# Designs tried in a protein design run: peptides against a protein of PDB entry 6RGO. Part 86

Target 1, 392 residues: chain A of PDB entry 6RGO
Amino acid sequence: MALKLLGFNQDATCFSVISSNKGVTIYNCDPFGKCFELEKSTSNDEELDFLVEMLFSTSLIAVVDKTIGASKRKKLKIVNTKRKATICELTFPHEIMDVIMNRKIICVVLKSDQIFVYDISCMKLLRTIDVRGEKLKSTSKFRNSEAVGDIGVRVSLSTDNNSILCYSSYSKSDKENAPLNDIVVFDALKCIQINVLPAVHQSNIVCIACSPDGMLMATASEKGTIIRVFKTIDTENDEPILVNEFRRGSRPSRISEMKFNHDNTLLACVGESDTIHIFALPVTTTEADANEDDTLQQSSHSLSSSINGLQYISKGLANRFGKIIVSKIPTQSQQRHVAYIKIPENAKYRIGFPKDTTNTIHICGEDGNYLVYSIPRNEVGPCTLVKSNTFD

## One batch from the design tools (peptide; aimed at target 1 T58 N80 I120 M123)

Design b2_p25_8_s3 (made by RFdiffusion4, then SolubleMPNN; from b2_p25_8, 10 letters changed)
Fold by OpenDDE base, seed 4:
Structure b2_p25_8_s3 (fold): chain B 392 residues (1-392), chain A 25 residues (1-25)
Amino acid sequence: as target 1 above (392 residues)
Amino acid sequence: EKPIDNTTEEQLKELQELLKEAEEL
């Protein structure tokens, strides 16, 4: 059967898939099994396309039917899965491209490059973010986004209650073809812009991940060779803080998804390559642990490679417009993966980190595999398969 | 244009009950 992956929920306790014959299916990860099914509304042999966002392990899902007609593609439904009932229906002026949520906020991304921010508790619209702004509305040649690859606004939301929203924005170039290579950090609750990271890549940003606590963000461009990790809120001398620059590979390959683990020690990436890459982040030692006594030299060879290199973003060539281009960190200081998973080259995979096991990763494939891997701590190498299940 | 919201007060109460389940996780 043709499977299409929708992804994991926030804590990787569930994942969603589209089956051509069944419609949307949600699987529980542990115990493994089907927990919900949304039946196909039509007997037509049309290729099913949906957005499904689940609120943790709750009976609350947001659903967009992208299969049939411009009207359904504009409708967000909030569904109670226990009752199989629609409990909210929002109709947007444009096609819905993405939906993300946490316990406080729903964000709806439209094909118009607008982000609608809602208070989930009352479904009140808090903010409409127009990423193009008023000037760029005139050049709305709707990119015929029939290509699975279309360059639109990317978003990521913290899974915590702080509700830090990171989104890609157009560079302030007067060019009609300005790249989506700026990042905006936004407090979704207060509706305040916290930070702007200008020109974090040379090309459009195609993938963003926010950390669960909203303190870190990862970005990848269309090239997918370099992943950059930034602080979201903190700045040094009004300049963005680059925490890490990771090299996924030498060959261009699209990154489809990135995730932080729950303690911000790992960043995973997946995409069109045969390899899921896992990178180690420096543990921010809070200064508090400096006072406990010298005695237990337990050689916790924590892979605290003392990257004491606060590599000041060397003032990259200030573009003619005074924008900070994040200078490419010297290739010698670019970190590699600490762990990897080999996947079939022809299968799309999605990734999730469970809350309780920071060194475990959940993955699922369009090949019908749900896999749990253990991540090595003390060595660079392959992850170990711990559990395997199949779905149809 | 504003989105069209067809949510009833009864549906909002049900939404708030489901959100309480999410706060316990």
Scores: peptide ipSAE 0.571, ipTM 0.950, DockQ to the pose 0.780
OpenDDE base, seeds 1, 2, 3, 5: peptide ipSAE 0.566, 0.566, 0.566, 0.559; ipTM 0.948, 0.948, 0.948, 0.947

Design b2_p25_8_s4 (made by RFdiffusion4, then SolubleMPNN; from b2_p25_8, 9 letters changed)
Fold by OpenDDE base, seed 4:
Structure b2_p25_8_s4 (fold): chain B 392 residues (1-392), chain A 25 residues (1-25)
Amino acid sequence: as target 1 above (392 residues)
Amino acid sequence: EKPVNNVTEEQLKELQELLEEAEKL
């Protein structure tokens, strides 16, 4: 059957798929099995397309039917899966492109580059974010790209109750074709902008991940060669803090999804390549353990490799294009993956990190494989397959 | 245009019960 992956829930306890014959199916990861099905409403051989966002392992799901006509593509249904009943329905002025949620907030992204932020507890609209602003509404070129590849606003939400929303925004260039290469960090509860990271890539941002605690974000552009990790809230001298710069590869390849693990020690990425990459993040040692006096002179061989090659790229070119966060990280010191998983080249995969096992990753493929891998801690190498299941 | 929200008080109560389940996870 043709399968389309919708992805994992926030804690990777469940994943959702579209089956051409069955409609939407939700699988439980452990014990592995089908836990819910949304039946196909029509006998038509139309290609099924849905958005499904699940609230952890609860019976609460948000569903958008993208299959049938412009009317359903504008409708968000909140469904109780135990009752198989619609709790509420929201109708939007434009097609829904994405839906994300946590315990406090639902964010709905429209084809109009608007983000609607709701308080989930009462389904009250807290904010409408217009990413284009008033000036760009006049570009009546609705990107007619029915192409699955269209460059829209990307969003990621912290899974915690702080509800940190990261979204891509247009650079302040007066160009009609301004790239979506800025990031805005937004407190979704207070409805305030916390931070703006200008021009984090040279091209449009196509993937964003927020950490579970909302303290970190990862970004990837259309090139998908470099992943940047930033602090979301903290700034240094009113400038964004770049924590890490990772090299996925030398060849351009689209990244479709990135995720942090629950303790912010790992970042995984998946996309059109035959490889899931897993990167290690520096553990922020909280200063608390500084008291144990163990004078082990670990010779900090400060590889002060004299990077004398700070070519002062003259300050003059940086002023005209909004301050591109030029990586201060030398290209030679770009960290590579610490672990990887090989996947079939033609199968789309999704990733999830379970809460209880920080060195385990869940993956599922349009090939009908659900796989659990162990991530090596002390060596650079392949992940070890721990469990496999199949679904149809 | 504002989104149309059709939610009843009974539906909001059911939603709150599910959110209370989510806070226990």
Scores: peptide ipSAE 0.548, ipTM 0.926, DockQ to the pose 0.774
OpenDDE base, seeds 1, 2, 3, 5: peptide ipSAE 0.538, 0.535, 0.536, 0.540; ipTM 0.924, 0.921, 0.922, 0.923

## One batch from the design tools (peptide; aimed at target 1 R103)

Design b2_p26_3 (made by RFdiffusion4)
Pose (drawn by RFdiffusion4):
Structure b2_p26_3 (pose): chain A 327 residues (1-135, 151-284, 335-392), chain P 26 residues (1-26)
Amino acid sequence: MALKLLGFNQDATCFSVISSNKGVTIYNCDPFGKCFELEKSTSNDEELDFLVEMLFSTSLIAVVDKTIGASKRKKLKIVNTKRKATICELTFPHEIMDVIMNRKIICVVLKSDQIFVYDISCMKLLRTIDVRGEKIGVRVSLSTDNNSILCYSSYSKSDKENAPLNDIVVFDALKCIQINVLPAVHQSNIVCIACSPDGMLMATASEKGTIIRVFKTIDTENDEPILVNEFRRGSRPSRISEMKFNHDNTLLACVGESDTIHIFALPVTQRHVAYIKIPENAKYRIGFPKDTTNTIHICGEDGNYLVYSIPRNEVGPCTLVKSNTFD
Amino acid sequence: EEPELEATEEQLEEFEELYEEAMEEE
């Protein structure tokens, strides 16, 4: 089958790719190279490694499952790339759905909507967050820098009226203190959530409305959350998969089950800005590094890696600059 | 149920050292 299940780095330095053949490879951007290659851990052809999230450019990797079910739901391994050795092997009572890391805090998301927060220096569990214990699945996002700030979708106070709903809760994972609770920002479920690298901004994606809403995160008034802007969906409602924020928080990238990738500018310092054509029934992931604000890195399951430029003052499409092919 | 850690003291010390080195490089 195709080379599916791409994962993207925080710092846009490299990307995680599960080659359907054997193991998982991690490439670099500049210069492009085979950075890390995981050996054979397979027994059938279509069984897939699912979840890999990494540090910035380091040797520290978070790896989850190999087998379809032998050791998948209850595993987390911490591996050094230069020596290929497992350090800590944590076990969890449910199936892992997502892992997000930063320089200070490691988050592990379970299928039962439990979020385990760890101080990464000693792997002490800071707090267990029973989201489904209070009231598709939960989508969680996190800031990259320090003062790392956690964002998760929570159910509303209409559990009696119906089973599924999605509001937003802002949480400071550094001090384990809940900062702001946002109301039902959508009339539908939440598909994907993106938080700014500095933790000041947040994006929300609806399945039905397909309109991205941006709220201030922490400095927002206590009385009411502050809405920043909204972005035109286009000609057709489409499901969104992954969104990213620029380092200066002037740009927002959007990708999904669509022909095009949309680029939204910010009025921090309207409907559409930059659009990148994309093959229809193929899936991609997004990133952009810290070095410049004009370059957007693109990861594709077709086997191509592309670097596009952004037009500052023109509403035109992006210009391709650099490309390379996968393995 | 609660999560469990399956690591020795030596493996934790090695992880801490690797973490400190990664922070110094950055």

Design b2_p26_3_s1 (made by RFdiffusion4, then SolubleMPNN; from b2_p26_3, 13 letters changed)
Fold by OpenDDE base, seed 1:
Structure b2_p26_3_s1 (fold): chain B 392 residues (1-392), chain A 26 residues (1-26)
Amino acid sequence: as target 1 above (392 residues)
Amino acid sequence: SSPVINASEEELEEFEKLYKETLEKL
């Protein structure tokens, strides 16, 4: 059967799939099993397309039927899975491209490059972000909508209550075809822009991940060769802080998803390649608890890979082509993956990190595999398969 | 054009109730 993956929920306790015969199915990860099904509305052999965002492991889901007609693609349904009933419907002016949520906020991304931010508790609209309108205030020329293929605004939301929203925006260039290579950091609760990271890649950003706590973000361009990790809120001399630059590979390959684990120690990425890559992040010791006692010299040989200190390369190389503020980390200083998972090259996979086990990753494939892997701590190598299940 | 909410006040109250009951279980 043709499966299409929708992804994991915020804590990787559930994942959602489209089955051509059944419609939308939601699975629990542990115990593994089907927990919900949304039947297809039509008997036709039309390719099913849905957006589904689940609020953790609850009975609350947001659903967009994208299968048939421009009208359905503009409707967000809030569904109670226990009652199998729509409890709220929102109709948008344009096609819905993405829906993300946490305990506080729903964000709806439209094909018009608009982001609608809602308070989930009362479905009240807090803000409409017009990513094109923000560009027009800075540059006199509209990007004609015709030349935008599969390149739209990308978003990621922190899973915590701070509700840090990261989204791609158009760079300030006099060129009619300005790339979506800026990042805006937005407090979705207060409706305040916190930070702007200009020109974080040379080409359009196609993948963004926010950390669960909203303190870090990862970005990848359409090339998918380099992943950059930034601080979201903190700046140094009003400039963005680049924490890490990871090399996924030498060949261009689209990254479809990235995720941080719950303690910000790991970043995973998946896409069109035969490999899920897992990168180690430097443990940001919060300076706060440096005061307590000297005593336990337990020589944990932490692999002091010489993380040569944060070279704050403050050299804004104003190269002749627009202020690319983010200096490329020299290729010699680019960190490699710490771990990997081999996957079928033709199968799309999605990734999730469970909350309680920071060295475990959940993955699911359009091949019908749900897999749990253990991530090695002490060496660079393959992840170990711990659990396997199948779904249809 | 702004989004249109196609929900009654009763459906929104039921949603708010379900949302509160949902958060108490998280």
Scores: peptide ipSAE 0.395, ipTM 0.885, DockQ to the pose 0.853
OpenDDE base, seeds 2, 3, 4, 5: peptide ipSAE 0.324, 0.280, 0.350, 0.326; ipTM 0.876, 0.841, 0.886, 0.846; seed 3 fails the geometry check

Design b2_p26_3_s2 (made by RFdiffusion4, then SolubleMPNN; from b2_p26_3, 13 letters changed)
Fold by OpenDDE base, seed 1:
Structure b2_p26_3_s2 (fold): chain B 392 residues (1-392), chain A 26 residues (1-26)
Amino acid sequence: as target 1 above (392 residues)
Amino acid sequence: EKPTLNATEEELEELKKLLEEVRKKL
C-alpha cells in the first residue's frame, strides 16, 4: 500500500501517516500501536493528501483535507479524536500550505504567502502576516503561482509557551525574483517582530526548525549542503548571531525536516538523501556560573598535536553580506560529534525527539518502518537501533 | 477576504475544556 508520512507530534509520542486505503492513521510510539483513524470520506481512487497537526499526545488535531477540490484545501478542521467530531472549522481565502501549533498558538500558512496567527484557546485571529506585503511597493509583480513550484513561505514554532515563530521572508533586493532567504523571528503571543536575519542563504530557504524553547533556529536552503544555526532573539551589535554552521554533504540534496532535541544539544536533519544526520550543538553555558574564580593553576602541558583540523574559515562570505558575527567557536572543540542513520534511498522519512530521552531519536518511513535509535554521545559514528516496529 | 470561523459558543467552550485537560497532562 502507498504510505505518505505526515510526521511526529511535538514530543515524538505519536506520528501520523496517510494510507491510500484507510485515510489518516495516528500511531502511538510507546506502547506502539494505532491510536486513531480518520476514515477516507470518498470511494474515489484519488490520491489522498492531508495536513495533520497533532497537539502532543492529546485528542486535539488540526486537519486539512487536500485530496478533493479547492474548497476543502481552504478549510482547517479542529477535531476531537476521542469523540471523532469536528469542534470547529476555519475557512481561508486561499489554499492551506502548512499548519503548525503549540499549547497557545495555531499558525496557518496559505499559498498567498500569508501567515494567520490564532489564539488556540478561543480561535481568535491575533495577526495576519503578509510576507509579500512586507516587500516594498516596487516589486509588486506576483510571483506567477506556476513559476514558484514548491518554493513558499516556511515556518517553525517553538513547542514551549513563549511561542517563538520563525518564518522565511523575501529579501529586500530590487530584483523582481527576490529569494525567500530572510528569516523573521516573531513573538506569536505578543504579535511583535523580535528579529530579522537578512540573507541567511544565497537561495530560497526550504527548511526551518525552531528549538523547543525558541532560543535557536536552524535553516537550510534548496541546495541543502549547509545548515546554519542562529540565535533567535539575541543579537550582537544589532547583527544576527551565527552559533553553528554544519555541512550535511558535498552533493545538493533537499532537506525536508530538521528538529532540535529538547535540551538544544542535538540537531537532526532528514531529506532526499540516504542519511539522517545528527549534529552536536555546543552547550551554551548560561553566563550564571562564570563567578567561581577557582584559580587552579593546572599546568596545561602544550601537547601541540598538529591536528590539521580543516579551517573551513569561509573567508569569502564575511565581506559581501552584513557582518554575520560568527561567535568565536573555541578552536579546540572543532570536532563536533556527528551521528548518522542510514535509510533507504527514495524512502521519505520523518524525525522526532522524545522529551524524556535526550540521546534517543524516533524515525518513521513511507516503507512502513518505525525505528528508535540511540545516539552515540562521545564518538562520531552510526546510531544504534534500539526498537523497530512496522505499520501499514 | 478574511478567514471565517464556523463554531458555536458551545464548540468553543468544548475546545477550551479540551485545552485545559491538555495543560493538566503536559
Scores: peptide ipSAE 0.450, ipTM 0.921, DockQ to the pose 0.852
OpenDDE base, seeds 2, 3, 4, 5: peptide ipSAE 0.433, 0.443, 0.432, 0.425; ipTM 0.916, 0.917, 0.917, 0.913

Design b2_p26_3_s3 (made by RFdiffusion4, then SolubleMPNN; from b2_p26_3, 15 letters changed)
Fold by OpenDDE base, seed 5:
Structure b2_p26_3_s3 (fold): chain B 392 residues (1-392), chain A 26 residues (1-26)
Amino acid sequence: as target 1 above (392 residues)
Amino acid sequence: SKPTLNASEEELKEYQELLKKVEEEL
């Protein structure tokens, strides 16, 4: 049977899947089992496609039926899973491409490159963000949606109440084919733009992850060879702060998902490759002035490779093409993974970090495997499989 | 065109009651 993975919820306590025969199923991670099922509305042998966004482990889900007819693809249903009933419907002018939520905000991404920001408490529209802007409306014919993997707006939302929204935007180049290589950081509650990170990659951004607290953001381009981590709010001399640059690999491969763990110490990525990569972030120990004098000279060679190279993304000289070139961290300073998981070739996987166990990762595959791995702390190596379950 | 919310007063009340329970569960 063809499974399609939708993903984990915000705290990796649940994951959602599409089963070709059943419809949408939500699984609880611990104890492992089905907690909700949404049956097919039609007996047609059409390939099932859904968007499902969960509000943590609650009975509230947002559902978009992308299978049946252009009208349903424009409808967001709010469903009570305990009642198996639709509570309300939002109808949009264009097809829904993505839905993301937290405790305060729901964001709806349309095929028109618009983001609708709602207050979840009352379903009031707070903001419409038009990523194309007014100037691009005149020249951009709708990209003919025929190319498998159409480069749309990507979004990520902080899981906390600060509701920091990161989204990909078109570079200000007057070229008709401007790449989606800028990032905008937006306060979704106050409806204000906080920051703009220009030209963070040379090609379109295809994956974004916001940290749970909204203080960090990871980005990957179509090449998927380099992941960049930025501060979202802080700027230095009005320039974006590049915290880390990670090398996933030498070969191009699309990254489909990235996630931070709950304490911002790890970043995981998954995609078309046979490997999930886990990177360590430098713990900014705020040296609290622990004045405690105690002399124990234990020569722990902390490999504090103080990469004091806060490489300012200086506005590199606008080359003759007006492109801000993000200063690449020298290839020698590019950090590799600290841990990895091997996955079956051609199986799509999703990733999640549980809240209470910062060194544990949940993964699920379209092969019907739900797997829990322990992440090594003090060594570079494979993750250890702790738990395995199967689903259909 | 603007997005439209399609809900009755009863559905909106049920939604608010569900959100209140969600805030108590989170």
Scores: peptide ipSAE 0.341, ipTM 0.894, DockQ to the pose 0.832
OpenDDE base, seeds 1, 2, 3, 4: peptide ipSAE 0.334, 0.307, 0.322, 0.322; ipTM 0.889, 0.879, 0.886, 0.886

Design b2_p26_3_s4 (made by RFdiffusion4, then SolubleMPNN; from b2_p26_3, 14 letters changed)
Fold by OpenDDE base, seed 1:
Structure b2_p26_3_s4 (fold): chain B 392 residues (1-392), chain A 26 residues (1-26)
Amino acid sequence: as target 1 above (392 residues)
Amino acid sequence: SEPVLNASEEELKEFKKLLEEERKKL
């Protein structure tokens, strides 16, 4: 049967899929099993297309039926899965491209490059962000809608209550076709812009991930060869802090999803390649615990492989035109993957990190495999398969 | 054009209650 992956929820306790014959199915990860089904509303052999965003392990889902006609593609339904009932419906002026949520906020991304930010508790509109309108304040020329292609605004939201929203924006270039290569960091609760990271890639950003706490973000361009990790809020001399630059590979390949684990120690990425890559992040020592002087001499010569401290080359040469040239981390300091998972070529996979096990990753494929892997701590190598289940 | 919300006050109240109940389990 043709499966389409919708993805994991925020804590990787559930994942959703589209089955061509059944409609939307939600699976629980542990114990593994089908927990919800949204029946196919139409008898037609039309290719099913849905957006489904789950609110953690709750009975609440946001659903967009993209299968049939422009009217349904503009409708967001909030559904109680236990009652099989629509609680509310929102109708937007344009097609819905993405929906993301946490316990506080729903963000709805439209084909118009608008982001609607809602208070989930009352479905009140807090903000409309017009990414095109923001560009117009900087560049007098409209991007004609025809020149947008498949490249739209990308968003990621922190899973915590701080509700840090990261989104791609158009760079301040006098070129008619400015790339979506800026990142805006936005407090979705206070409705304030916190930070702007200009020109984080040379081409359009196609994937973005926010850390669970909203303190880090990862970005990838349409080239998908380099992943950059930035601090979201913190700046050094009003310049963006580049924490890491990872090389996924030498060959161009689209990254479809990235996720941080719950303690910000790992970043995983998946896409069109035969490999899920897992990168180690430096433990950001929060400066708070620096005071306990406790002298415990335990001499364990753990080979601290000299992770040659990425000198914060804070030398962003702000050129005279306000272009932050993200200083290329010297190719020698490009961290490789710490771990990997081999997946079938042309199989679309999605990834999730469970909250309770920082060294475990959940993956699911359009091949009907749900797989749980253990991530090696001390060795660079393949992940170990721990559990395997199949779904249809 | 602004988005149109189609929900009763009762449905929104039920939704809010459900969110508060599920937040207490997490």
Scores: peptide ipSAE 0.237, ipTM 0.853, DockQ to the pose 0.900
OpenDDE base, seeds 2, 3, 4, 5: peptide ipSAE 0.199, 0.171, 0.163, 0.149; ipTM 0.834, 0.822, 0.817, 0.811; seeds 2, 5 fail the geometry check

Design b2_p26_4 (made by RFdiffusion4; failed a check: the pose's geometry)
Pose (drawn by RFdiffusion4):
Structure b2_p26_4 (pose): chain A 327 residues (1-135, 151-284, 335-392), chain P 26 residues (1-26)
Amino acid sequence: MALKLLGFNQDATCFSVISSNKGVTIYNCDPFGKCFELEKSTSNDEELDFLVEMLFSTSLIAVVDKTIGASKRKKLKIVNTKRKATICELTFPHEIMDVIMNRKIICVVLKSDQIFVYDISCMKLLRTIDVRGEKIGVRVSLSTDNNSILCYSSYSKSDKENAPLNDIVVFDALKCIQINVLPAVHQSNIVCIACSPDGMLMATASEKGTIIRVFKTIDTENDEPILVNEFRRGSRPSRISEMKFNHDNTLLACVGESDTIHIFALPVTQRHVAYIKIPENAKYRIGFPKDTTNTIHICGEDGNYLVYSIPRNEVGPCTLVKSNTFD
Amino acid sequence: ELEEFEEVYEEEEEEGLGGGSASAAS
């Protein structure tokens, strides 16, 4: 089958790719190289490694499952790339759905909507967050820098009226203090959430409305959450998979089950800005590094890695600059 | 195992430490 289940780095330095053949490879961007290659851990052809989230450019990797079910739901391994050794092997009562890391805090998301927060220096569990214990699946996002700030979708106070709903809660994982609770920002479920690297901004994706809403995160008034802007969906409602924020928080990238990737600018310092044409029934992941604000890195399941440029004052499409092919 | 993790963490802290993200599908 195709080389599926791409994972993208925080700092846009490298990306995680599960080669359907054997193990998982991690490439670099500049210069492009085979950065890390995981050995054989397989027994059948279509069983897939699912979840890999990494540090910036380091040797520290978070790896989850290999087998379809033997040791999947209840595993987390911490591996150094230079020596291929497992350090800490944590076990969890449910199935892992997502793992997000940063320089200070490690988050583990379970299928039962439990979020485990760890101080990464000693792996002490800071807090267990019973989201489904209070009231598709929960989508969680996190800031990259320090003062790392956690964002998760929570159910509303209409659990009696119906089973599924999605509001937003802002949480400071550094001090384990809930900062702001946002109301039902959508009339539908929440598909994907992206938080700014500095933790000041947040994006939301709806399945039905397909309109991205941006709210201030922490400095927002206590009385009411402050809405920043909205973005035109295009000609057709489409499911969104992954969104990213620029380092200066002037740009927002959007990808999904669509022909095109949309680029949204920010009035911090409208409907559409830059659009990148994409093959129809193939899936891609997004990133952009810290070095410049004009380059956008693209990861594709077709086997191609592309670097596009962004037009600052033109509404035109992106210009391709650098490319390379996968393995 | 924890002592080894702390040593590795200190070395990676000196060289710079960061984070990442990942996702899954249904």

Design b2_p26_4_s1 (made by RFdiffusion4, then SolubleMPNN; from b2_p26_4, 14 letters changed; failed a check: the pose's geometry)
Amino acid sequence: SMEEYQKLLEEERKEGLGGGSSILED

Design b2_p26_4_s2 (made by RFdiffusion4, then SolubleMPNN; from b2_p26_4, 14 letters changed; failed a check: the pose's geometry)
Amino acid sequence: SMKEFEEELEEERKKGLGGGESVLEE

Design b2_p26_4_s3 (made by RFdiffusion4, then SolubleMPNN; from b2_p26_4, 14 letters changed; failed a check: the pose's geometry)
Amino acid sequence: KLKEYEKLLEEERKEGLGGGTSVREE

Design b2_p26_4_s4 (made by RFdiffusion4, then SolubleMPNN; from b2_p26_4, 13 letters changed; failed a check: the pose's geometry)
Amino acid sequence: SMKEFEEELKEIEKEGLGGGSSVLEE

